# Peptides against a protein of PDB entry 6UG1, part 35

Target 1, 304 residues: chain A of PDB entry 6UG1
Amino acid sequence: SNEERKRRKYFHMLYLVCLMVHGFIRNEWINSKRLSRKLSNLVPEKVFELLHPQKDEELPLRSTRKLLDGLKKCMELWQKHWKITKKYDNVGLYMRTWKEIEMSANNKRKFKTLKRSDFLRAVSKGHGDPDISVQGFVAMLRACNVNARLIMSCQPPDFTNMKIDTSLNGNNAYKDMVKYPIFWCEVWDKFSKKWITVDPVNLKTIEQVRLHSKLAPKGVACCERNMLRYVIAYDRKYGCRDVTRRYAQWMNSKVRKRRITKDDFGEKWFRKVITALHHRKRTKIDDYEDQYFFQRDESEGIPD
Target 2, 301 residues: chain A of PDB entry 6UG1 as posed
Amino acid sequence: SNEERKRRKYFHMLYLVCLMVHGFIRNEWINSKRLSRKLSNLVPEKVFELLHPQKDEELPLRSTRKLLDGLKKCMELWQKHWKITKKYDNEGLYMRTWKEIEMSANNKRKFKTLKRSDFLRAVSKGHGDPDISVQGFVAMLRACNVNARLIMSCQPPDFTNMKIDTSLNAYKDMVKYPIFWCEVWDKFSKKWITVDPVNLKTIEQVRLHSKLAPKGVACCERNMLRYVIAYDRKYGCRDVTRRYAQWMNSKVRKRRITKDDFGEKWFRKVITALHHRKRTKIDDYEDQYFFRRDESEGIPD

## One batch from the design tools (peptide; made by RFdiffusion4, then SolubleMPNN)

Design b1_p11_4_s1 (from b1_p11_4, 4 letters changed)
Fold by OpenDDE base, seed 3:
Structure b1_p11_4_s1 (fold): chain B 304 residues (1-304), chain A 11 residues (1-11)
Amino acid sequence: as target 1 above (304 residues)
Amino acid sequence: RAEEIIKEALS
């Protein structure tokens, strides 16, 4: 019905706000001074120097290569620190079906809200789910004075799916779900004036995204619980930015149709949510990023 | 009502 379409749109909006607020809170927690002091001790001086290379005036690419090597070594150090990767309880923050939401409304499943103290302990011990591990990795880079962002791919239920039964078909549902991450890291390269993408936990990859990312879900089974629609960046100064354009190859043709921002009302609403979560002044880094997004929109073109 | 709740939750 038209009413059920409206209901699903409103529930999607509410769920999206809750996810974005969750990302904001986790970004605040990883700025803990106590955690920072502990995690800085994991990074030896030689690796710290690679994270902070001098500017090579002859070939700026040499400085970027040092930073990339430093980030690779940080990923290796993080793997040594992390002792236990827990499976998600149920689907974690991956996308739920409408059927699962309706069934969960009837079952008062106590969402086990992880307390800040328990999170800090989990990161400190190296025991937790993949999301806690990525968040801890961002905290370690921030402890080394690296301009690292926490990235969250928000997975609200698909309001464009009007099927009543949205049961997922497949024996390997968990394996396909966790094939691509929900959380990752970005690091500012001051030499190239670009963000470097880092997945320290899932794919264990570092990339300089041009047209497409390895972190973008591919294949029907993987996209059932992980649809790239709302990739939100949380920086060390409590900035909040939509960075979906970086990871979406087909933002205009495909991704926009699955977002609340497909209409003027949804665009204005989503801008209010971003503004409410953005607690810093604009910087030249934001100008370089917006220029990159503009060039990506021009290069994709307007879908006919 | 849901738009109002979301507006109130963001206000």
Scores: peptide ipSAE 0.030, ipTM 0.720, DockQ to the pose 0.146
Fold by OpenDDE base, seed 2:
Structure b1_p11_4_s1 (fold): chain B 304 residues (1-304), chain A 11 residues (1-11)
Amino acid sequence: as target 1 above (304 residues)
Amino acid sequence: RAEEIIKEALS
């Protein structure tokens, strides 16, 4: 019905805001001074120097290579720190079906909200789910004065799916679900004027995204619970930015159709949400990023 | 704070 379409759109919007607020809160928690002091001790001076290379005036690429090597070593150090990777409770922050949402509404399941103290303890001990691990990795980089963003791929239920039953039939549902991350890191490269993508936990990869990311879900089974639609970046200064354009090959042709921003009302609403979560002034880094997104939009073209 | 942000974003 038209009513069910409206209901699913509204619930998608509400769920998206809750996810974005969750990302914001986690971004505040990883700025903990107590956590920062503990995590800085994991990074030896030689690795810190690689994270902060001098500008090579002859070949700026040499400075980028040092930064990349420093980030690789940080991933290795993080893996040594992290002792226990817990499985997600149920599906974690991956996408739920409409049936699962309806069943969950009927079941007064107490959401176990992780307290800030428990989060900080989990990161400090190296015990937690992959999301906590990624968030802790961002905290470690920030403790080393690296301009690291927390990235969240928000997975609200698919309001474009109007099927009554949306049950997933897959035996390997968990493996397919966790094949791609929901949280990752970006690091600002001041030499190339680009964000470096870092997945320290899942794919254990560092990439300089041009047109395609390894972190973009591929294949039907993986996309059932992880649809790249809302990739939100949270910086150390409480900036909030939509960075979906970086990770979406087909933003205009495919991704936009599955976003609330497919219409002017949704675009205006989503802009209000971003603005409400954006607690810093614009910087030259935002200008370089917006220029990159513009060039990506031009290169994709407008879908006919 | 989170509730205020939610309220502001849904208003």
Scores: peptide ipSAE 0.035, ipTM 0.782, DockQ to the pose 0.854
Fold by OpenDDE base, seed 1:
Structure b1_p11_4_s1 (fold): chain B 304 residues (1-304), chain A 11 residues (1-11)
Amino acid sequence: as target 1 above (304 residues)
Amino acid sequence: RAEEIIKEALS
């Protein structure tokens, strides 16, 4: 019905806000001064120097290569620190079906919300789920004065799916779900004027995204619980930005149709949510990023 | 209503 379509849009919007607020709170927690002091001790001076290379005036690419080598070594150090990767309880922050949402509303399952103290302990011990591990890695880079962002791929229920039963039947559902991350890192390269993508936990990869990312879900089974629609970046200064354009090859032709921002009402609403979560002034880094997004929109073209 | 819920959720 038209009413059920409105209900699913409303619930998608509410769920998206809750996810974006969760990302904001986790981004605040990883700015903990106590955690920063502990995590800085994991990075030896030689690796710190690679994270902060001098500008090579002859070939700026040499400075970028040093930064990339420093980030690779930080990933290796992080793997040594992290002792226990816990499985997600149920589906974690991956996308739920409409049926799962209806069933969960009837079952008063007390979701044990992880407290700030428990999160800081988990990161400090190296014991937790993959999301806590990625968030801790961002905290370690920030402890080394690296301009690292926490990236969250928000997975609200698909309001474009009007099927009554959306149950996902499959024995490998967990493996397919966790094949691609929900959380990752971006690092600002001041030499190339670009964000570097870092997945320290899942794919253990560093990339300089041009047209497509390795972190973008591929294949039907993986996309059932991980749809690239709302990739939100949280910086160390409490900035909040939509960076979906970086990771979406087909933003205009495919991704936009699955977003609340497909219409003017949804666009205005989503801008209000971003503005409410954005607690810093604009910088030249935002100008370079917006220029890159503009060039990506021109290169994709307007879908006919 | 959606703006009020956002204001309450973000306040």
Scores: peptide ipSAE 0.029, ipTM 0.733, DockQ to the pose 0.198
Fold by OpenDDE base, seed 5:
Structure b1_p11_4_s1 (fold): chain B 304 residues (1-304), chain A 11 residues (1-11)
Amino acid sequence: as target 1 above (304 residues)
Amino acid sequence: RAEEIIKEALS
């Protein structure tokens, strides 16, 4: 019905706000001074120097290569620190079906929210789920004065799916779900004037995204619980930015149709949510990023 | 309504 379509759109909006607020709170927690002091001790001086290379005036690419090597070594150090990767209790922050939402509303099970103290302890011990691990990795880079962003791929229920019973009956549903990450890192390269993508936990990859990312879900099975729609970046100064354009090859033709921002009302609403979560002034880094997004939008063109 | 939800979710 039209009423069910409105209800699903509304619930998608509410769920999206809750996810974006969750990302904001986790971004505050990883700025903990106590955690920063502990995690800085994991990074030896030689690796710190690679994270902060001098500008090569002859070939700026040499400085970028040092930063990339420093980030690779940080991923190796992080793997040594992280002792226990817990499975998600259910689907974590991956996308739920409408049926799962209805069933969860009927089940009075209080979701046990992880407290800040428990999160800080989990990161410090190296014991937790993949999301806690990525968040801890961002905290370690920030402890080394790296301009690292926490990236969250927000997975609200699909308001474009009007089917009641999407029984995801597949035995491999968990493996397909976790094939691609929900959380990752971006690091600012001051030499190339670009964000470097870092997945320290899932794919264990560093990428300089041009047209497409390895972190973008590919195939029907993985897209059932991980649909690239809202990739939100949280920086060390409590900035909040939509960076979906970086990771979406087909933003205009495919991704936009599954976003709340497909219409002017949804665009205005989503801009208000971003603005409410954005607690810093604009910088030259935002100008370079917006220029890159503009060039990516022009190169994709308008969908026919 | 959306602004109230944002206020409640950000409070």
Scores: peptide ipSAE 0.029, ipTM 0.735, DockQ to the pose 0.230

Design b1_p11_4_s2 (from b1_p11_4, 5 letters changed)
Fold by OpenDDE base, seed 2:
Structure b1_p11_4_s2 (fold): chain B 304 residues (1-304), chain A 11 residues (1-11)
Amino acid sequence: as target 1 above (304 residues)
Amino acid sequence: RAEEIIKNALS
């Protein structure tokens, strides 16, 4: 019905705000001074120097290579620190079906909310789910004065799915779900004027995204619970930015159709949500990023 | 509250 369409759109919007607020709160928690002091001790001076290379005036690419090597070593150090990777409780922050949401609403399951103290302890001990691990990795890089962003791929229920029953039949649902991350890291490369993508936990990869990312879910089974639609970046200064354009090859032709921003009302609403979570002034880094997104939009073209 | 709402919406 038209009513069910409105209900699903509204619930998608509410759920998206809740996810974005969660990302914001986790981004505040990883700025903990107590955590920073502990995590800085994991990075030896030689690795710190690689994270902060001198500018090579002849070949800026040499400086980028040092930064990339430093980030690789940080991923290795992080793996040594991380002792226990817990499975997600149920599907974590991956996408729920409409049936799961309806069944969950009827079952007053007491969710164990992770308190800030428990989070900080989990990161400090190296015990937690992959999301906590990624968030801790971002905290470690920030402890080393690296301009690292927490990236969250927000997975609200698909309001474009109007099926009554949206049950997933997959026996390997968990493996397919966790094949791609929900949280990752971006690091600012001051030499190339680009964000470097870092997945320290799931794919254990570093990439300089040009047209597509390895972190973008591929295949039907993986996309059932991880649909790239709302990739939100949270920086150390409480900036909040939509960076979906980086990771979406087909933003205009495919991804936009699955977003609330497909219409002017949704675009204006989503902009208000971003603005409410964006607690810093604009910088030249934002200008370089917006220029990159513009060039990506031009290169994709407008879908006919 | 928001995490609880999310979790409760995700329950």
Scores: peptide ipSAE 0.026, ipTM 0.752, DockQ to the pose 0.088; fails the geometry check
Fold by OpenDDE base, seed 3:
Structure b1_p11_4_s2 (fold): chain B 304 residues (1-304), chain A 11 residues (1-11)
Amino acid sequence: as target 1 above (304 residues)
Amino acid sequence: RAEEIIKNALS
């Protein structure tokens, strides 16, 4: 019905705000001065120097290569620090079906809200789910004065799915779900004027995204609980930016149709949510990023 | 109502 379509759209919007606020709160928690002091001790001086290379005036790419090597070594150090990767309780922050939402409304299942103190302890001990691990990695890079963003792929229920039963048929549902991350890191490369993508936990990869990302879910089974629609970046200065364009190859042709921003009302609403979560002034880094997004929109073209 | 709630929660 049209009423069920409206209900699912509004529930998607509410759920998306809750996810974006969750990302904001986790980004605040990883700015803890106590945590920063502890995590900086994990990074030797030689690795710190690689994270802060001098500008090579002859070949700026040499400076980028040093930064990439420093980030690789930080990932290796992080793997040594992290002792226990817990499985998610149920599906974590991956996408729920409409049936699962309806059933959960009936069962009053208390989301185990992790307290700030418990989060800081988990990161400090190296014990937690993959999301806590990624968030802790971002905290370690920030402790080394690296301009690292927390990235969150927000997974609200699919308001474009109008099926009553949205049961998933997959025997390997958990393995397919966790094949791609929900949280990752971006690091600003001041030499190339680009963001470097870092997944320290799931795929254990560093990439300079051009047209395609390894972090973009591929295949039907993986996309059932992980649809790339809302990739939100939270920086060390409490900036909030939509960076979906970086990771979406087909933003205009495919991704936009699955977003609330497909219509003018949804676009205006989503802009208000971003503005409410964006607590810093614009910088030249934002100008370089917006220029990159513009070039990506021109290169994709308007879908026929 | 849900639209108003979301508008009011963001105001």
Scores: peptide ipSAE 0.022, ipTM 0.700, DockQ to the pose 0.141
Fold by OpenDDE base, seed 4:
Structure b1_p11_4_s2 (fold): chain B 304 residues (1-304), chain A 11 residues (1-11)
Amino acid sequence: as target 1 above (304 residues)
Amino acid sequence: RAEEIIKNALS
């Protein structure tokens, strides 16, 4: 019905705001001064120097290579720190079906919200789910004065799916779900004027995204619970930015059709949500990023 | 109503 379509859009919007606020709160928690002091001690001086290379005026690429090597070593140090990777409770922050939502509305499952104190303890001990681990890695880089962003792929229910039964069939549902991350890191490269993508936990990869990312979900089974639609970046200064364009090869032709921003009302609403979560002034880093997104939109073309 | 609730939650 038209009413069910409206209900699913509304619920998608509400769920998206709750996810984006969750990302914001986790980004505040990883700015903890107590956590920063503990995590800085995991990084030896030689690795700190690689994270802060001098600018090579002859070949700026040499400075980028040092930064990339420093980030690789930080990822290795983080794996030594992290002792226990817990499975997600149920589906974690991966996408729920409409049936699962309806069933959960009837069951007052107390979401056991992790308190800030428990989160800080989990990161300090190296015990938690993959999301806590990624968030802790971002905290470690920030403790080393690296301009690291927390990235969140927000997974609200698919309002474009109008099927009544959206049950997922399959014994391997968890393995396919966790194949791609929901949280990762970006690091600002001041030499190339680009964001470097870092997945320290799942794929254990560092990439300089040009046209496509390894972190973008591929295959039907993986996309059932992880649909790339809303990739939100949270910086150390409480900036909030939509960075979906980086990770979406087909933003205009495919991804936009699955977003609330497919129409003018949804676009204006989503801009208000981003603005409400963006607590800093614009910088030259934002200008370079917007220029990159513009070039990516031009290179994709406008779908006819 | 949905627009108002979202407007009020973001105000």
Scores: peptide ipSAE 0.021, ipTM 0.693, DockQ to the pose 0.141
Fold by OpenDDE base, seed 5:
Structure b1_p11_4_s2 (fold): chain B 304 residues (1-304), chain A 11 residues (1-11)
Amino acid sequence: as target 1 above (304 residues)
Amino acid sequence: RAEEIIKNALS
């Protein structure tokens, strides 16, 4: 019905806000001074120097290469620190079906919310799910004074899916679900004036995204629980930015149709949510990023 | 109702 379509749209909006607030809170927790002091000790001086290369005036690319090598070594150090990767409880923060939402509303199961103290302990011990691991990696880079963002791919239920019974074929669902990450890292390259994408846990890759990312879900089975729609960046100064354009090859033709921002009301609403979570002034880094997004939008063109 | 819930969730 038209009422059910409205209900699903509104529930999607509410769920999206809850996810974005969750990302904001996790971003505050990884700024913990106590955690920072512990995680800085994991990074040797030689690796710290690679993270902070001098500007090569002759060839700025040499400085970028040092930063990339420093980030690679940080990923290796993080793998040594991380002792136990727990499976997600159920689907974690991956996308739920409408049926799963209805069933969970009927089941009074208290969601065991991870407390801040338990999170800090989990990161310090190297014991937790992949999301806690990525968040801890961002905390380690921030402890080394790196301008690292926490990236969250928000997975609200698909309000464009009007089917009640999406029978997800159960057996391979977890492997396909976790094939691509929900959380990752971005690092500012002050030399190239670009964000570097880092997945330290899932794909264990460093990428300088131009037109497409390896982190973008591909294939029907992977997209059932992980649709790239809302990629939100949380920085060390409590900035909040929509960076979906970086990771979406087909933002205008495909991704926009599955976002709340497909209409003017949804765009205005989503901009209010971003603004409410954005607690810093604009910087020259935001200007370079917006210029990159503009060029990406022009290069994709308007969908026919 | 849903606008109120969203307003209350953003307030």
Scores: peptide ipSAE 0.021, ipTM 0.700, DockQ to the pose 0.142

Design b1_p11_4_s3 (from b1_p11_4, 5 letters changed)
Fold by OpenDDE base, seed 1:
Structure b1_p11_4_s3 (fold): chain B 304 residues (1-304), chain A 11 residues (1-11)
Amino acid sequence: as target 1 above (304 residues)
Amino acid sequence: RAQEIIEEAMS
């Protein structure tokens, strides 16, 4: 019905705000001065120097290569720190079906919300789920004065799915779900004027995204619980930006149709949510990023 | 109303 379509849009919007606020709160927690002091001790001076290379005036690419080597070594150090990777309880922050949402509303399952103190302890000990591990890695880079963003791929229920039963039947559902991350890192390269993508936990990869990312879910089974629609970046200064354009090869042709921003009302609403979570002034880094997104929109073209 | 609830949840 038209009413059920409106209801699903409303629940999608509410769920998206809750996810974006969760990302904001986790981004605040990883700015903990106590955590920063502990995590800086994991990075030896030689690796710190690679994270902060001098500008090579002859070949700026040499400076980028040093930064990339420093980030690779930080990933290796992080793997040594992290002792226990816990499985997600149920589906974690991956996408739920409409049936799962209805069933969970009826079952007063007290989601044990992880307290700030428990999060800081988990990161400090190296014991937690993959999301806590990625968030801790971002905290370690920030402790080394690296301009690192926490990236969250928000997975609200699919309001474009109008099927009554959306149950996902499959024995490998967990493996397919966790094949691609929900959280990752971006690092600002001041030499190339670009964000570097870092997945320290899942794929253990560093990439300079041009047209497509390795972190973008591929295949039907993986996309059932991980749809690339709302990739939100949280910086160390409490900036909040939509960076979906970086990771979406087909933003205009495919991804936009699955977003609330497909219409003017949804676009205006989503801009209000981003504005409310964006607690810093605009910088030249935002100008370079917007220029890159513009070039990506021109290169994709407008779908006919 | 949905905007107001979201603005209240964001305030």
Scores: peptide ipSAE 0.016, ipTM 0.679, DockQ to the pose 0.156
Fold by OpenDDE base, seed 5:
Structure b1_p11_4_s3 (fold): chain B 304 residues (1-304), chain A 11 residues (1-11)
Amino acid sequence: as target 1 above (304 residues)
Amino acid sequence: RAQEIIEEAMS
């Protein structure tokens, strides 16, 4: 019905806000001074120097290569620190079906929210789920004065799916779900004027995204619980930015149709949510990023 | 309605 379509759109919006606020809160927690002091001790001086290379005036690419090597070594150090990767209790922050949401509303099971103290302890011990691990990795880079963003791929229920019963009956549902990450890192390269993508936990990859990312879900089974729609970046100064354009090859043709921003009302609403979570002034880094997004939008073109 | 409840959920 039209009413069910409105209800699903509304619930998608509410769920998206809750996810974006969750990302904001986790971004505050990883700025903990106590955690920063502990995690800085994991990074030896030689690796710190690679994270902060001098500008090579002859070939700026040499400085970028040092930064990339420093980030690779940080991923190796992080793997040594992280002792226990817990499975998600259910689907974590991956996309739920409409049926699962309805069943969860009927089940009075209080979601046990992880407290700040428990999160800080989990990161410090190296014991937790993949999301806590990525968040801790961002905290370690920030402890080394790296301009690292926490990236969250927000997975609200699909308001474009009007089917009542989407029973995901597949035995491999968990493996397909966790094939691609929900959280990752971006690091600012001051030499190339670009964000570097870092997945320290899932794919264990560093990428300089041009047209497409390895972190973008591929295949029907993976996209059932991980649909690239809202990739939100949280920086060390409590900035909040939509960076979906970086990771979406087909933003205009495919991704936009599954976003609340497909219409002017949804675009205005989503801009208000971003603005409410954005607690810093604009910088030259935002100008370079917006220029990159503009070039990516022009190169994709308008969908026929 | 959706705006009011989102404002109420963000308050």
Scores: peptide ipSAE 0.016, ipTM 0.675, DockQ to the pose 0.145
Fold by OpenDDE base, seed 4:
Structure b1_p11_4_s3 (fold): chain B 304 residues (1-304), chain A 11 residues (1-11)
Amino acid sequence: as target 1 above (304 residues)
Amino acid sequence: RAQEIIEEAMS
């Protein structure tokens, strides 16, 4: 019905706000001064120097290569720190079906919200789910004065799916679900004027995204619970930015059709959400990023 | 309503 379509859009919007606020709160928690002091001790001086290379005026690429080597060593150090990777409770922050939502509304399962103190303890001990591990890795880089962002791929229910039963029949549902991350890191490269993508936990990859990312979900089974639609970046100064354009090869032709921003009302609403979560002034880094997104939109073309 | 939900979630 038209009413069910309106209900699913509304619930998608509400769920998206709750996910984006969750990302904001986790980004505040990883700025903990107590956590920063503990995590800085994991990084030896030689690795710190690689994270902060001098600018090579002749070949800026040499400085970028040092930064990339420093980030690789930080991933290796993080793997040594992290002792226990817990499975997600149920589906974690991956996408729920409409049936699962309806069933959960009837069952007042109190989401056991992890308290800030418990989160900080989990990161300090190296015990937690993959999301806590990624968030802790971002905290370690920030403790080393690296301009690292927390990235969250927000997974609200698919309001474009109007099927009544959306049950997932797959025996390997968990393995396919966790194949791609929901949280990762970006690091600002001041030499190339670009964001470097870092997945320290799942794929254990570092990439300089041009046209496509390894972190973008591929295949039907993986996309059932992980649809790349809302990739949100949270920086150390409480900036909030939509960075979906980086990771979406087909933003205009495919991804936009699955977003609330497919119409003018949804675009205006989503801009208000981003603005409410963006607690810093604009910088030259934002200008370089917006220029990159513009070039990616021109290169994709506007679908006729 | 969506604005009220944002304001309530940010308070």
Scores: peptide ipSAE 0.018, ipTM 0.696, DockQ to the pose 0.230
Fold by OpenDDE base, seed 3:
Structure b1_p11_4_s3 (fold): chain B 304 residues (1-304), chain A 11 residues (1-11)
Amino acid sequence: as target 1 above (304 residues)
Amino acid sequence: RAQEIIEEAMS
């Protein structure tokens, strides 16, 4: 019905706000001074120097290569620190079906809200789910004075799916779900004036995204619980930015149709949410990023 | 009304 379409749109909006607020809170927690002091001790001086290379005036690419080597070594150090990767309880923050939401409304499943103290302990011990591990990795880079962002791919239920039964068929549902991450890291390269993408936990990859990312879900089974629609960046100064354009190859043709921002009302609403979560002044880094997004929109073109 | 509720819940 038209009413059920409206209901699903509103529930999607509410769920999206809750996810974005969750990302904001986790970004605040990883700025803990106590955690920072502990995690800085994991990074030896030689690796710290690679994270902070001098500017090579002859070939700026040499400085970027040092930073990339430093980030690779940080990923290796993080793997040594992390002892236990827990499976998600149920689907974690991956996308739920409408049927699962309806069933969960009837079952008072207490969302096990992890307390801040328990999170800090989990990161400190190296025991937790993949999301806690990524968040801890961002905290370690921030402890080394690296401009690292926490990235969250928000997975609200698909309001464009009007099927009553949205049951997922497949024996490997968990394996396909966790094939691509929900959380990752970005690091500012001051030499190239670009963000470097880092997945320290899932794919264990570092990339400089041009047209497409390795972190973008591919294949029907993987996209059932992980649809790239709302990739939100949380920085060390409590900035909040939509960075979906970086990871979406087909933002205009495909991704926009699955977002609340497909209409003027949804665009205005989503801008209000971003503004409410953005607690810093604009910087030259934001100008370089917006220029990159503009060039990506021009290169994709307007879908006919 | 539901627009108002989401705007009010964000205010």
Scores: peptide ipSAE 0.015, ipTM 0.657, DockQ to the pose 0.128

